# Peptides against a protein of PDB entry 5IXI: the designs that were tried, part 132

Target 1, 141 residues: chain A of PDB entry 5IXI
Amino acid sequence: TPLLDASSLEYLFAQGQYDLVKCLAPIRDPKTEQDGHDIENECLGMAVLAISHYAMMKKMQLPELPKDISYKRYIPETLNKSIRQRNLLTRMRINNVFKDFLKEFNNKTICDSSVSTHDLKVKYLATLETLTKHYGAEIFE

## One batch from the design tools (peptide; made by RFdiffusion4, then SolubleMPNN)

Design b2_p29_5_s1 (from b2_p29_5, 9 letters changed)
Fold by OpenDDE base, seed 1:
Structure b2_p29_5_s1 (fold): chain B 141 residues (1-141), chain A 29 residues (1-29)
Amino acid sequence: as target 1 above (141 residues)
Amino acid sequence: MDPLFDPERLAENFEKMFGVKVDPSLFEF
């Protein structure tokens, strides 16, 4: 695959986030109920990557991030709508587990720069390519 | 464990991606 320069990678990462959230790059159809759960889990993982990238770009640690930054703005809108329709206990569990996971990931990666913004973008786009129906075929040929 | 967000599986994925070990036992679910 052709080597992406920094500018191209930055653009693709930004556009990929937008396309995922706005469902312009729709996530793949689940093959089973468990596959559906796996897809949703991967979407939440994408949110971790996106928020971590945001934090690093702003040179902020998790405690400094605004409270309105949550998975809700970093997952497909269809999934966000689905989650909002679930019972309160389920929503609370998702919120709490996500928050704790993000905190732990932040402590182990962002604080000492063990992972670079470049790494996050590459992994985000790679996951996006496998998670969606037809997106990014030419990125990592 | 909430089937919609599996921190254990996510931790495994992140370990593969970044070599970072996230302990899923630290999370309440």
Scores: peptide ipSAE 0.314, ipTM 0.822, DockQ to the pose 0.522
Fold by OpenDDE base, seed 2:
Structure b2_p29_5_s1 (fold): chain B 141 residues (1-141), chain A 29 residues (1-29)
Amino acid sequence: as target 1 above (141 residues)
Amino acid sequence: MDPLFDPERLAENFEKMFGVKVDPSLFEF
């Protein structure tokens, strides 16, 4: 992996988020049904990373963020549409679990300072490479 | 738990990468 300066990392992180959400960097095709679930799980994880990074950059804890914060704007639009096709109870469960997970992780990133914004960006880009079909060919060469 | 979102697996991943332990009991009914 080539050395990335802070400015380059910030740029790539921002662009990576946009590419993932807008499906410009489409997620890889699932090999099995379980693989599909794993992919979707990773996408939700990406949302946690992105939101946590946002909160840290804004120096805000979750109570200061919109109470209806969700994964919807931080996952591939195609996946978001797919989730919306699930029944209400399932969607409610996903939302609740996501919020609880985000809160817990936020406590350990912002409150405990166990994770830096740099760490989040690196993990995000690394996951993006494995999650998408062709992303990372230039970055991680 | 919905197979779409497995917080236990995600927590494990985050612990490995960041050393951040997320209590799985937080996600129980």
Scores: peptide ipSAE 0.313, ipTM 0.821, DockQ to the pose 0.453
Fold by OpenDDE base, seed 4:
Structure b2_p29_5_s1 (fold): chain B 141 residues (1-141), chain A 29 residues (1-29)
Amino acid sequence: as target 1 above (141 residues)
Amino acid sequence: MDPLFDPERLAENFEKMFGVKVDPSLFEF
């Protein structure tokens, strides 16, 4: 992978988040129904990375995060709109599972310090490239 | 049909990416 200085990586990470959420880097078309589910699952994973990075930068644990922080602000707006249109039970499941996952991962990133902010940024950008149709030139691999 | 959000699969991916073990038994669903 190319060597990037800290400032460049920070910029790319911030811009990548913006591009994903605002659909400037639209997610790829699913090849199958299962592929579509995998894409949505990965988008929720991207939200975990983004929120964990935010928490680490602010040196706060999950309980200290604002109540309105959710995957809804860290996934493509089109996907968020789609999820909101699904039935209540589906939305409740997504919310609960995401909360549980984020809580557990938060322990590993902040409490255990097993992951650095650098790691999160690199993996976020790498995953972003696989999720989107034509996200510029490949940064990693 | 697989659920929309598959935490077990995501946990596996995160373990591969970061070496972080997310225990799926801790999930409500």
Scores: peptide ipSAE 0.308, ipTM 0.819, DockQ to the pose 0.511
Fold by OpenDDE base, seed 3:
Structure b2_p29_5_s1 (fold): chain B 141 residues (1-141), chain A 29 residues (1-29)
Amino acid sequence: as target 1 above (141 residues)
Amino acid sequence: MDPLFDPERLAENFEKMFGVKVDPSLFEF
């Protein structure tokens, strides 16, 4: 666990989300086609963490979130555009599986308070460092 | 299935991160 004060962690988490979505912290180049798929999968995982954190901060369970909640605003804009170019069945699968995964994660962790907002921020930033080309390794030094 | 989203890999990653097992078979098409 990184040794960051609460204020710094909150700021870095907010800025990290913005940088990832706006592609200011671009994702790393894939080494293979499968690596590219793994990178995209990790981006969807980042969306789960971000949305779960949002729900916890608002003291909401996921069923209380707007029905239109999705990964779209929590992944790199370039990836979002790429997904929108996929066929209808693929997009439907991604949307439905993501929502179901998010609900299951919420039931097993958030609702039972087994994971804190602090844990989500730490895991988000740690993943962000490995996912992007050159994000501040200094955060955890 | 589209390799873009692999719930099995995602579940494995989350189990490593949080120690919580999410059954990906619940989300099969």
Scores: peptide ipSAE 0.305, ipTM 0.819, DockQ to the pose 0.515

Design b2_p29_5_s2 (from b2_p29_5 with S1M S3P M4L T13N E29F)
Fold by OpenDDE base, seed 1:
Structure b2_p29_5_s2 (fold): chain B 141 residues (1-141), chain A 29 residues (1-29)
Amino acid sequence: as target 1 above (141 residues)
Amino acid sequence: MDPLFDPERLAANFKKMFGREVDPSLFEF
């Protein structure tokens, strides 16, 4: 993978978020039903990275984040639509699991400054490359 | 139960994504 300067990394991270959410970089096809579940969890992980980056950039802690910030805005629209079609109990579980996931990530990595915004961008883009069908071909040679 | 919400799987995926261990009980409900 070629080295990216700070400006390029910032741009690619922003564009990558947009491409994932808008399905311009579509997620890979699942090989099995279990693989499908793993893909969904990876998408939730991507949301954690994106929200954490947002929080760090705004110098906000989790309790200070607006209530409207949820996984819904940070996952592929197709997945969001799928989740909305699931029953209420399942949707509640997803919300709770995501909340706990985000909290645990924050406690273990963000609060002690173990992870920087740079690290989050790198991890996001690296995951995006493997999670999507064709993304990163020109970036990660 | 939806495999997506299996505590052991969630903990494993957490480690995979973030490189940190988490107690599976965090995802029990």
Scores: peptide ipSAE 0.093, ipTM 0.684, DockQ to the pose 0.674
Fold by OpenDDE base, seed 2:
Structure b2_p29_5_s2 (fold): chain B 141 residues (1-141), chain A 29 residues (1-29)
Amino acid sequence: as target 1 above (141 residues)
Amino acid sequence: MDPLFDPERLAANFKKMFGREVDPSLFEF
């Protein structure tokens, strides 16, 4: 990976989030049904990274975040639409599990480790390279 | 680094919660 200064990293991270959510950097085509599920899980994981980064930047604890915090604004809109097509019980389950995982992730990585906002940005962008079609072709040369 | 930070364990917990596999590298910082 190329060396990026703090300003460049901040820019790329912000733009990467926007591109992922708005599907300007579309997620890769699934090779199998299981691959599709893996892609979905990775997107939800990316949402955890993004929200955790947001919380750290705002110097807020998770309980201080809006009670309706969810993955919806942090995953590809196409995936969000797909999830909204599922039944209410399934959606509620996803929401609850996501919140539990977000809490667990923050407790185990953000609060108790040396993970920084810099680390989250790097991981986010690195994941975009593998998750999306042709993302980073010019960035990761 | 805190021993609680374990990508494999986090991935396992993710699978436990969502019922499907996730790449542990997502949690490797």
Scores: peptide ipSAE 0.026, ipTM 0.566, DockQ to the pose 0.096
Fold by OpenDDE base, seed 3:
Structure b2_p29_5_s2 (fold): chain B 141 residues (1-141), chain A 29 residues (1-29)
Amino acid sequence: as target 1 above (141 residues)
Amino acid sequence: MDPLFDPERLAANFKKMFGREVDPSLFEF
């Protein structure tokens, strides 16, 4: 991962979140059905990173976040629309799995201070580079 | 269920992304 100064990293992280959610940096095309599933999982992972970063910046523990915290505002709008079209049981499972994923991440990394806000931004941008079609070349050249 | 949310796949993806092992049973209905 390339080294970035703090101000550049902060700007790129904020802009990267906006570009991913608004589909200005579109996610890559799946090569197979399984690849499509992996892409969606990576998007959910990006939401975990973004929410965790937000919580750390606000000096909040995960239990202090609003009970209605969700992936919806932290994933590509196209994926959010796709999920909303799935049946109720599937949507419930996605929501529950995401919450469990977020809790486990918090317990294993955030609560024991093994991950910093800097690390989250770096991980987010590194994943964004591989997840999107064209964004990587613009970030790290 | 949707293969995207198979507990074994979720656990594997979690390890891949975050370097932490998790019990697949956490993602079972």
Scores: peptide ipSAE 0.096, ipTM 0.687, DockQ to the pose 0.680
Fold by OpenDDE base, seed 5:
Formats: sequence, structure tokens, C-alpha cells
Structure b2_p29_5_s2 (fold): chain B 141 residues (1-141), chain A 29 residues (1-29)
Amino acid sequence: as target 1 above (141 residues)
Amino acid sequence: MDPLFDPERLAANFKKMFGREVDPSLFEF
């Protein structure tokens, strides 16, 4: 496996976020309806990683983040559009589940210092590779 | 209810992604 220095990893992480959101690295096609749900959950998980990384870099605790923190800017734009088309109850549930997910992740990983910003970047890029079409082949192979 | 947010499945996905156990009840509406 290639050895990535810190600066290269930072660059790839930033670019990867942009590529995912702007659909320059499009998410893979679902094989089934359930697979589609899993893909959406992975995208929401990617948002958790990105937000947590931001918070750690800024030395901010979760309560210091904007109270309206959301997945909307951290998931593929196509998925965001799809979610916005769902009914109000579903959207409310997604918002609440995401907030709880983010809180629980931070409580179990960030607050106990078991996860570093380096770990988040690596996990983000590794997930991005499996989540998107042909992304990272030149980096991870 | 959207099947995407089945509490047991969400907990499983959480563990898969982050390697941490979480109580499925946290995802109940």
C-alpha cells in the first residue's frame, strides 16, 4: 500500500469531500433497495466523519457547533435533493437520527480521544473508495 | 416509516463504520 504523508492525506481528504458532495465522484449504483438504503446511511456516516474532523481541527466540542448542524452540505447533492423530496415526517426522522448519530459518535470516539483527525481522514477516504464509482483506484491499489 | 431507519440496522451500520456498539433505542422515533 502507498505511504501517504500528512500533507498528501490532508489534500486528498479535502478533495475527496468536494468530489463526493459535487458528485464528481458519484456514488455507486445500488444492487437492491436495501443496498440503496445502506448507501444512504454510508453517506450520512461520511457527513459525521467530516463534521467531526472539522470540530476536532477547530478544537470545538459538539455543543459549540452550530445548533442547526446538518448532513446537507456533506452528502452528495443528488442524495440531498432526493431527501428533500421525501415527506416531512421522514425528513424529521432523518434529521433527528443524524443528530443522535453524530452525538453518539463523538461521545464514543472523539471525547475519549480514541480517534484522531488522521484516523478520520483515513476512514473517510477508505469509505469513499468503496462508496463511489472507481474512486481512489490509483491511490489505494 | 422509512425502512432506511430501522433501529437495529442503524446500530449495525454504526458498528460497521466506526467499530463501536450503540444502543438501537437511540434511533427509535
Scores: peptide ipSAE 0.096, ipTM 0.689, DockQ to the pose 0.724

Design b2_p29_5_s3 (from b2_p29_5 with S1M S3P M4L A12E T13N E21S E29F)
Fold by OpenDDE base, seed 2:
Structure b2_p29_5_s3 (fold): chain B 141 residues (1-141), chain A 29 residues (1-29)
Amino acid sequence: as target 1 above (141 residues)
Amino acid sequence: MDPLFDPERLAENFKKMFGRSVDPSLFEF
């Protein structure tokens, strides 16, 4: 595990989010249909981490976040396009479930375990290594 | 650490909500 100072970690976290969303660090190819679903869920999990980090940095409670906040800006654009092609009921379900999970995650992880923004950054970047193609090859060696 | 924190439980809840599995390590800090 590389030792990164706070400034380096902040930079890499910001860049990692950008690269994931803009598909500059493309997600790995699924080996099976189930693997594809796992990848999607992992991306949604990453969105939870990113949003939670955002809320913590802004010192905001989840209900105080903008009403239009969602996973859409925190997942790969290709995945977002795929989800948008699903029927309305499915999309509504995903939105509602995501919000519920975000709340649950915040309560059970942020509030209960005192997870720091540092922890979120580390987890986010570590996940990018396994989620994306060749990401962090130079960083995680 | 609060005993209520359980990455596997969170992952299971995630699966129930989204209908798909997720790696519990996402919630390990």
Scores: peptide ipSAE 0.027, ipTM 0.571, DockQ to the pose 0.096
Fold by OpenDDE base, seed 4:
Structure b2_p29_5_s3 (fold): chain B 141 residues (1-141), chain A 29 residues (1-29)
Amino acid sequence: as target 1 above (141 residues)
Amino acid sequence: MDPLFDPERLAENFKKMFGRSVDPSLFEF
């Protein structure tokens, strides 16, 4: 990902979130079943970045976030639909694991100010380039 | 158990993505 000024980075971060969730930038095809699991975990990681960025912008800690904040609105709609079709126990596990994941990330990175909103946007866009099929292709031509 | 959320694999992925180590027991259900 090339160096971007603040306004361009903000725009691309917002657009990238939209493109990922709306599947306008579709995620790459898995090479194996395990690769598929890794892709889904990357998507959940993207949700952690997006939610953490949101929380930092609002100056809110996890206990202060709305109770309904979850990965569901921050992952590709296709993946969200897939998860919704899984059994109740699996969905409960996903929710619990994600909550713990988000908490641990924030405790280790956000609370100690080791990661800024700028860093989150850069990481998000960098991951987006590798996670999706052709995002940023023109940059590497 | 959903194979997507094997605790050891999750901890590994977490470290890979964020550069931070976590105890796999954090992801046990």
Scores: peptide ipSAE 0.108, ipTM 0.702, DockQ to the pose 0.670
Fold by OpenDDE base, seed 1:
Formats: sequence, structure tokens, C-alpha cells
Structure b2_p29_5_s3 (fold): chain B 141 residues (1-141), chain A 29 residues (1-29)
Amino acid sequence: as target 1 above (141 residues)
Amino acid sequence: MDPLFDPERLAENFKKMFGRSVDPSLFEF
């Protein structure tokens, strides 16, 4: 596995976010119904990583982020479309679960300074490789 | 209830993704 310098990692992280959201790197097909739920949760996790990275880069804490922060711009558009088709209570639940997810991650990972922006980018790209069909073949060989 | 929102499963997935344990009650209705 080749070493990535800071500039290359920054580029790949930015491009990876775009590819995931725009479905240029499509998420893998679920093998079971349980696998499908795991995939959706992984996508929400990716949103947590992306937002946390954004917050750290802007040197702001979670309470300083807009109250309307949402997963919508950080998950695959296909998944977002699927969620929009679910009933109002389900969508409200997803929003609440996501906010609690993000809050807990911030409390247990970001606030203790145990994770850097570098770590978030690496984790994002590593997860992207496993979450999508063929992404990362040339990155982590 | 949608299995996606099962508190135990959410906690398990959180541990898997972030290496940190969380109380499943965090995701209760």
C-alpha cells in the first residue's frame, strides 16, 4: 500500500465525498436485508465523519454548527431519495438518530482530541472502499 | 419497528464504525 502525502489525501477525501454523494462510486448491493440496514447505517456514519471533519477544519465545536445540520448532503443521493419516500415519523426518527449519533461521536472521539482530521480522512476512504462496489482499487493496493 | 433503528443494532454498528461503545438507550424512542 502506497503512502499518501497530505495533499493527495486531501484530494482523495474531497473527491471521495463527491463520488459517494453523487453515486459515482455506487454503494454495494446488499446480500441480505440485514446487510441493507448495515449499509444505510454505514452511510450515516460516513456523514458523521464528513461533518466532523468539516467542524474540525473550521475549528468549531458541534454546538456551533447550524441547528439544521443534516445527513442529507452527505449520503448517496439514491439513499436520500429512498428516505424521502418514507413516512414523516420515520424521517423524523432518522433525523433524531443521526443527530444523537453525531453528538455521541463528538463526545467520545473529537472532544478528547484522540482523532485528527488525518484520521477522519483515512477512516472515510477506508470505509468508502468497503462500502462501494469497486472504489479504492488503486488507492489501497 | 424498522430494524435500522433498533437501539442494540445501532449501538453495535457505532462500535464497529468508530471503535467506541455507546449505551443503546441513546437511540430509544
Scores: peptide ipSAE 0.102, ipTM 0.691, DockQ to the pose 0.756
Fold by OpenDDE base, seed 3:
Structure b2_p29_5_s3 (fold): chain B 141 residues (1-141), chain A 29 residues (1-29)
Amino acid sequence: as target 1 above (141 residues)
Amino acid sequence: MDPLFDPERLAENFKKMFGRSVDPSLFEF
């Protein structure tokens, strides 16, 4: 993991979120069908990190977040469009799985203070490097 | 069921992403 000063890390984290969602940093091409599923799960994981960071910065616990909070604004727009085209049961399952991920992550990491906002930024950027086609070389070289 | 939504696969991916184990039953439909 590269060593970044606080201001650089804050900037890169904010810009990385924007680039991922707006597909300016496009996700990598899947090598297999299963790899495609893993990529989608990683995107959902990125949403968990982003939302958790937001909650911590606002000094809010997960139960205090809006009930309608979802992955939709924290994943690539192309993936969001793809998910919206899937059937109702699939969309419901994705929503439930995501909420369960978020709750479990909060219970095991945020509530016991084992993860800081700094840690979330680092993990987000590290995952972004492996998830996208060419983003990592510019940040960590 | 789609492998993306298989409870055991989801638990495995959770472990991979967050380094912590979770009971696959949390994702049973």
Scores: peptide ipSAE 0.098, ipTM 0.689, DockQ to the pose 0.736

Design b2_p29_5_s4 (from b2_p29_5 with S1M S3P M4L T13N K15E E21K E29F)
Fold by OpenDDE base, seed 1:
Structure b2_p29_5_s4 (fold): chain B 141 residues (1-141), chain A 29 residues (1-29)
Amino acid sequence: as target 1 above (141 residues)
Amino acid sequence: MDPLFDPERLAANFEKMFGRKVDPSLFEF
């Protein structure tokens, strides 16, 4: 993997988020129904990374984050639409569990500064490469 | 890395919460 300077990494991270959400970098096709569920989980994981990065950049803690900062804006639009079509109880569960996990993730990895914004960007891009069909070929050799 | 916060543990917690598997490498920083 070639070394990326700070500016390039910042740009690629921002663009990668946009590409994932807008489905310009489409997620890989599931091989089975279980694989589909795994893909959805990976997308939710990507949302955790993105939101954590946002919080760190804004020097905000989770209680200070606006309520509209949720997984909905950090996952592929196609997945968001799919979730919106699920029944109310399922949607409520996803929302509540995600918030709980985000809190746990922050407490265990972010609060003690064991993970930097740089680390989050690198992990995000690395995951994006494997999660999507064609993305990252030129970034990670 | 502290064993309490290693990728395998975080992935297990994620699976427990969502009922779906996630690759532990997602939490390997």
Scores: peptide ipSAE 0.026, ipTM 0.569, DockQ to the pose 0.099
Fold by OpenDDE base, seed 3:
Structure b2_p29_5_s4 (fold): chain B 141 residues (1-141), chain A 29 residues (1-29)
Amino acid sequence: as target 1 above (141 residues)
Amino acid sequence: MDPLFDPERLAANFEKMFGRKVDPSLFEF
């Protein structure tokens, strides 16, 4: 994991979130159908990291977050549009699975203080590097 | 259902990303 000063890490994390969601840092092209599924799962994982970071910065536990918390604002807009085109049962499953994923992550890492906000930013940027087409070279060279 | 959200694949991806094992039944619909 590359070493970054605190101010640079904070800036890169904020900008990286914006670039991912707005598709300014587009996700990589899938090599297979299964690779496409893995990419979408990684995007959902990025949403978990971003939401968890937000909660920790606000000194909130997950139960204190708004009930309507969702992945929608934390994944690429193109993926969000794709999910909205899927049938109702699929969308319900995605929402439920995401919430369970977020809860499990919180129980296993956040609640026991095994992960810091610093760790979340590093993990986010490291994943962003492998997930997007061109962003990695700009971050760590 | 959408193969993207197969419980076993979700559990495997969770472990891969976060280093924590989770029971696939957690993600069953």
Scores: peptide ipSAE 0.103, ipTM 0.693, DockQ to the pose 0.653
Fold by OpenDDE base, seed 5:
Structure b2_p29_5_s4 (fold): chain B 141 residues (1-141), chain A 29 residues (1-29)
Amino acid sequence: as target 1 above (141 residues)
Amino acid sequence: MDPLFDPERLAANFEKMFGRKVDPSLFEF
């Protein structure tokens, strides 16, 4: 497997976030309805990773993040558009679940263990590879 | 690995608590 130095990893992580959100690295097509839900949850998870990485880099605790922190800027634009078309109750549920997920993730991984920003970048890129169509094949193979 | 940090356990707990399924890899570091 290729060895990624710190600077290369930082670059790829930043570019990967941009590619995911702008759909330059489009997410894979769902095989079933449940697979579609899993893809959405994974995208929300990607948002959690990105936000957590930002918070750690800035040495900020979750309470210091904007109270209206949301997944909207951290998921594919196509998915964001899809979510906005859903009814109010569904959108409220997604928002609440995301906030709870972010808190729970940080409590159980960031706070309880020694997860580093390096780990988050690696996990983000690894997930990006499996979530999107043919992304990162030249990097991770 | 400590059972409290087991990705499969964390994923299962997440689904139980929030009613949404997540990939255990989200908690695997």
Scores: peptide ipSAE 0.023, ipTM 0.563, DockQ to the pose 0.068
Fold by OpenDDE base, seed 2:
Structure b2_p29_5_s4 (fold): chain B 141 residues (1-141), chain A 29 residues (1-29)
Amino acid sequence: as target 1 above (141 residues)
Amino acid sequence: MDPLFDPERLAANFEKMFGRKVDPSLFEF
């Protein structure tokens, strides 16, 4: 793991989020159907990290977050489009489960001070390497 | 850290909620 100063880490984290969402760093090709589902869930997990980081930076608890906060702005746009094409019941289920998990994650990990914003950035970037095609090859070598 | 909140348990809960496995390292800090 490379040692990054605070400014570099902040930049890479912001850029990494942008690249993932805008598909400038495209997610890896699924090897199987199950792998495709794993990739999707990993993207949703990345959204949890990103939203939690946002909440921590703003010093807000989950109930104080904007009501329009969802995974939609924190996952690859291609995946977002795919989810939007699913039926209403499925989309509602995904939304509810995501919210429940986000709450659980924050209660179990963030609220007990076991995770810092620094940790979230590092984990996000490390996961981004495995999730996307050739991302950070020069950084994580 | 409470063992109830370890990465393995969080990953298991994630799997229970979404019906798919995720790498526990996602929640390992």
Scores: peptide ipSAE 0.028, ipTM 0.574, DockQ to the pose 0.099

Design b2_p29_6_s1 (from b2_p29_6, 13 letters changed)
Fold by OpenDDE base, seed 5:
Structure b2_p29_6_s1 (fold): chain B 141 residues (1-141), chain A 29 residues (1-29)
Amino acid sequence: as target 1 above (141 residues)
Amino acid sequence: SIEASNPMSESARKGLDSFLEEIKKYNLY
């Protein structure tokens, strides 16, 4: 993989988000039950990265984001369908924890670690390389 | 690896990695 210019990185980041959500780059098969949980939680993390990147690009603060902001549009559609089939308490827990993650990430991680939009794109794409089955096989090496 | 070819600062890398690892600690399902 070469050093990417800004336009190339932006393109790959946008395409990567689309591929993850539409399951064109399907998530890898879990090796254990715990691995399955890790994969799903990592998808929530990907949602945090994507939303935070959007906010940073638009120079928006977290409170300015829609109150109903959710992970649902930023995770694989298959996972979203699975979550919707789970019991109410589980769905409530996921929603609450996700909001806490989003808040913590934007109020602490980004500030404390000097994270840029460039860093978010790179980390997002790097996570796709390991989270999905075949993503970037023809591009990344 | 795209991350190896497009490096970020150590602080950014550590912060992002720590966050993603912290998320995995929660048993939500």
Scores: peptide ipSAE 0.709, ipTM 0.960, DockQ to the pose 0.780
Fold by OpenDDE base, seed 1:
Structure b2_p29_6_s1 (fold): chain B 141 residues (1-141), chain A 29 residues (1-29)
Amino acid sequence: as target 1 above (141 residues)
Amino acid sequence: SIEASNPMSESARKGLDSFLEEIKKYNLY
């Protein structure tokens, strides 16, 4: 994997988001039920990274984001469909947990760790390398 | 890996890794 300039990193980050959501880079098969749980949670984490990056680029604070901000546009479409089929209480839990993730990440993680937009892009792409099947083999070998 | 070739600060790495590990604690079912 090469050292990427700002333009290349921006491009790959945008493409990576698209590939994840559109399932062009499908998530890996779970090895166990718990592994499946971890994969879904990690997808929500990816949504937090993407949304936080957007907010930082727009110089928006968390309270300035739309109140209806959701993970739905930032996770694999297949997972989104699966979640919509779950019962109301489960969907409510997922929504609440996601909001907690977003709040915790922006109010603590970013501030306490001095996370930059560069860091978010790198971590997002690095997570794709392990979360999805053979992602970036053409680039990251 | 992309992270190895495009390093971030130690604090950022630890913070982001901790966050991604913490999210696995939550039961979504």
Scores: peptide ipSAE 0.709, ipTM 0.959, DockQ to the pose 0.785
Fold by OpenDDE base, seed 2:
Structure b2_p29_6_s1 (fold): chain B 141 residues (1-141), chain A 29 residues (1-29)
Amino acid sequence: as target 1 above (141 residues)
Amino acid sequence: SIEASNPMSESARKGLDSFLEEIKKYNLY
């Protein structure tokens, strides 16, 4: 993979989000039950990265984001469908913990580690390389 | 590897990696 200029990185980041959500780049098969949990949590992490990147690009602080901000549009559609089929208590827990993740990430991680929008794009795409079945091998080698 | 070819600062890399590892501690499903 070459050193990407800003426009190329922006394009790949946008396309990567689309590919993940639309399952054009399907997530890898879990090896164990715990691995399955890790994969799903990592998808939530990807949602945090995507939302935070959006906020940073729009120069929005976390409180300025919609109150009903959710992971739903930022995770694979198959996973979203699966979560919708789970019981109310589980869905509430996921929603609450996700909001905590988003808050912690934006209030601490980004600031304490000097994370830029560039870093978010790179980490997002790098995670796709390992999270999905074919994305890394086919696009980034 | 995109990360190898488009490097982050060490601080950013560590921070992002730590966050992604931390979220795996939760059994939400």
Scores: peptide ipSAE 0.708, ipTM 0.960, DockQ to the pose 0.777
Fold by OpenDDE base, seed 3:
Structure b2_p29_6_s1 (fold): chain B 141 residues (1-141), chain A 29 residues (1-29)
Amino acid sequence: as target 1 above (141 residues)
Amino acid sequence: SIEASNPMSESARKGLDSFLEEIKKYNLY
């Protein structure tokens, strides 16, 4: 993988988000039950990265985001459909924990670690390399 | 690896890696 300029990184980041959500780059098959849990949680993490990047680009603070902000538009559609079929308590737990993740990430991780929009794009794409089936095999090395 | 070819600061790398590992400890399903 080459060193990417700003425009290339923006393009790949946008395309990567689209490919993940639309399942054009499907998530990998779980090796174990625990691996399946890790994959789904990592998808929630990807949603946090994507939303936080959006907020930073718009120079918005977390309280300025819609109160009903959700992971639903930022995770694979297949996973979203699966979650919607789970019981109410599970869905409530996922929603609440996700909001906590988003809050902690923006109030602590970004500030304490001096994370930039560049870092978010790189980490997002790097995670796609391992999270999905053969994603970026033509580009990523 | 895209991350190897597009480096970030050590603090940013550690922070992001720690976050992604932390979320895996939750049993949400």
Scores: peptide ipSAE 0.709, ipTM 0.960, DockQ to the pose 0.768; fails the geometry check

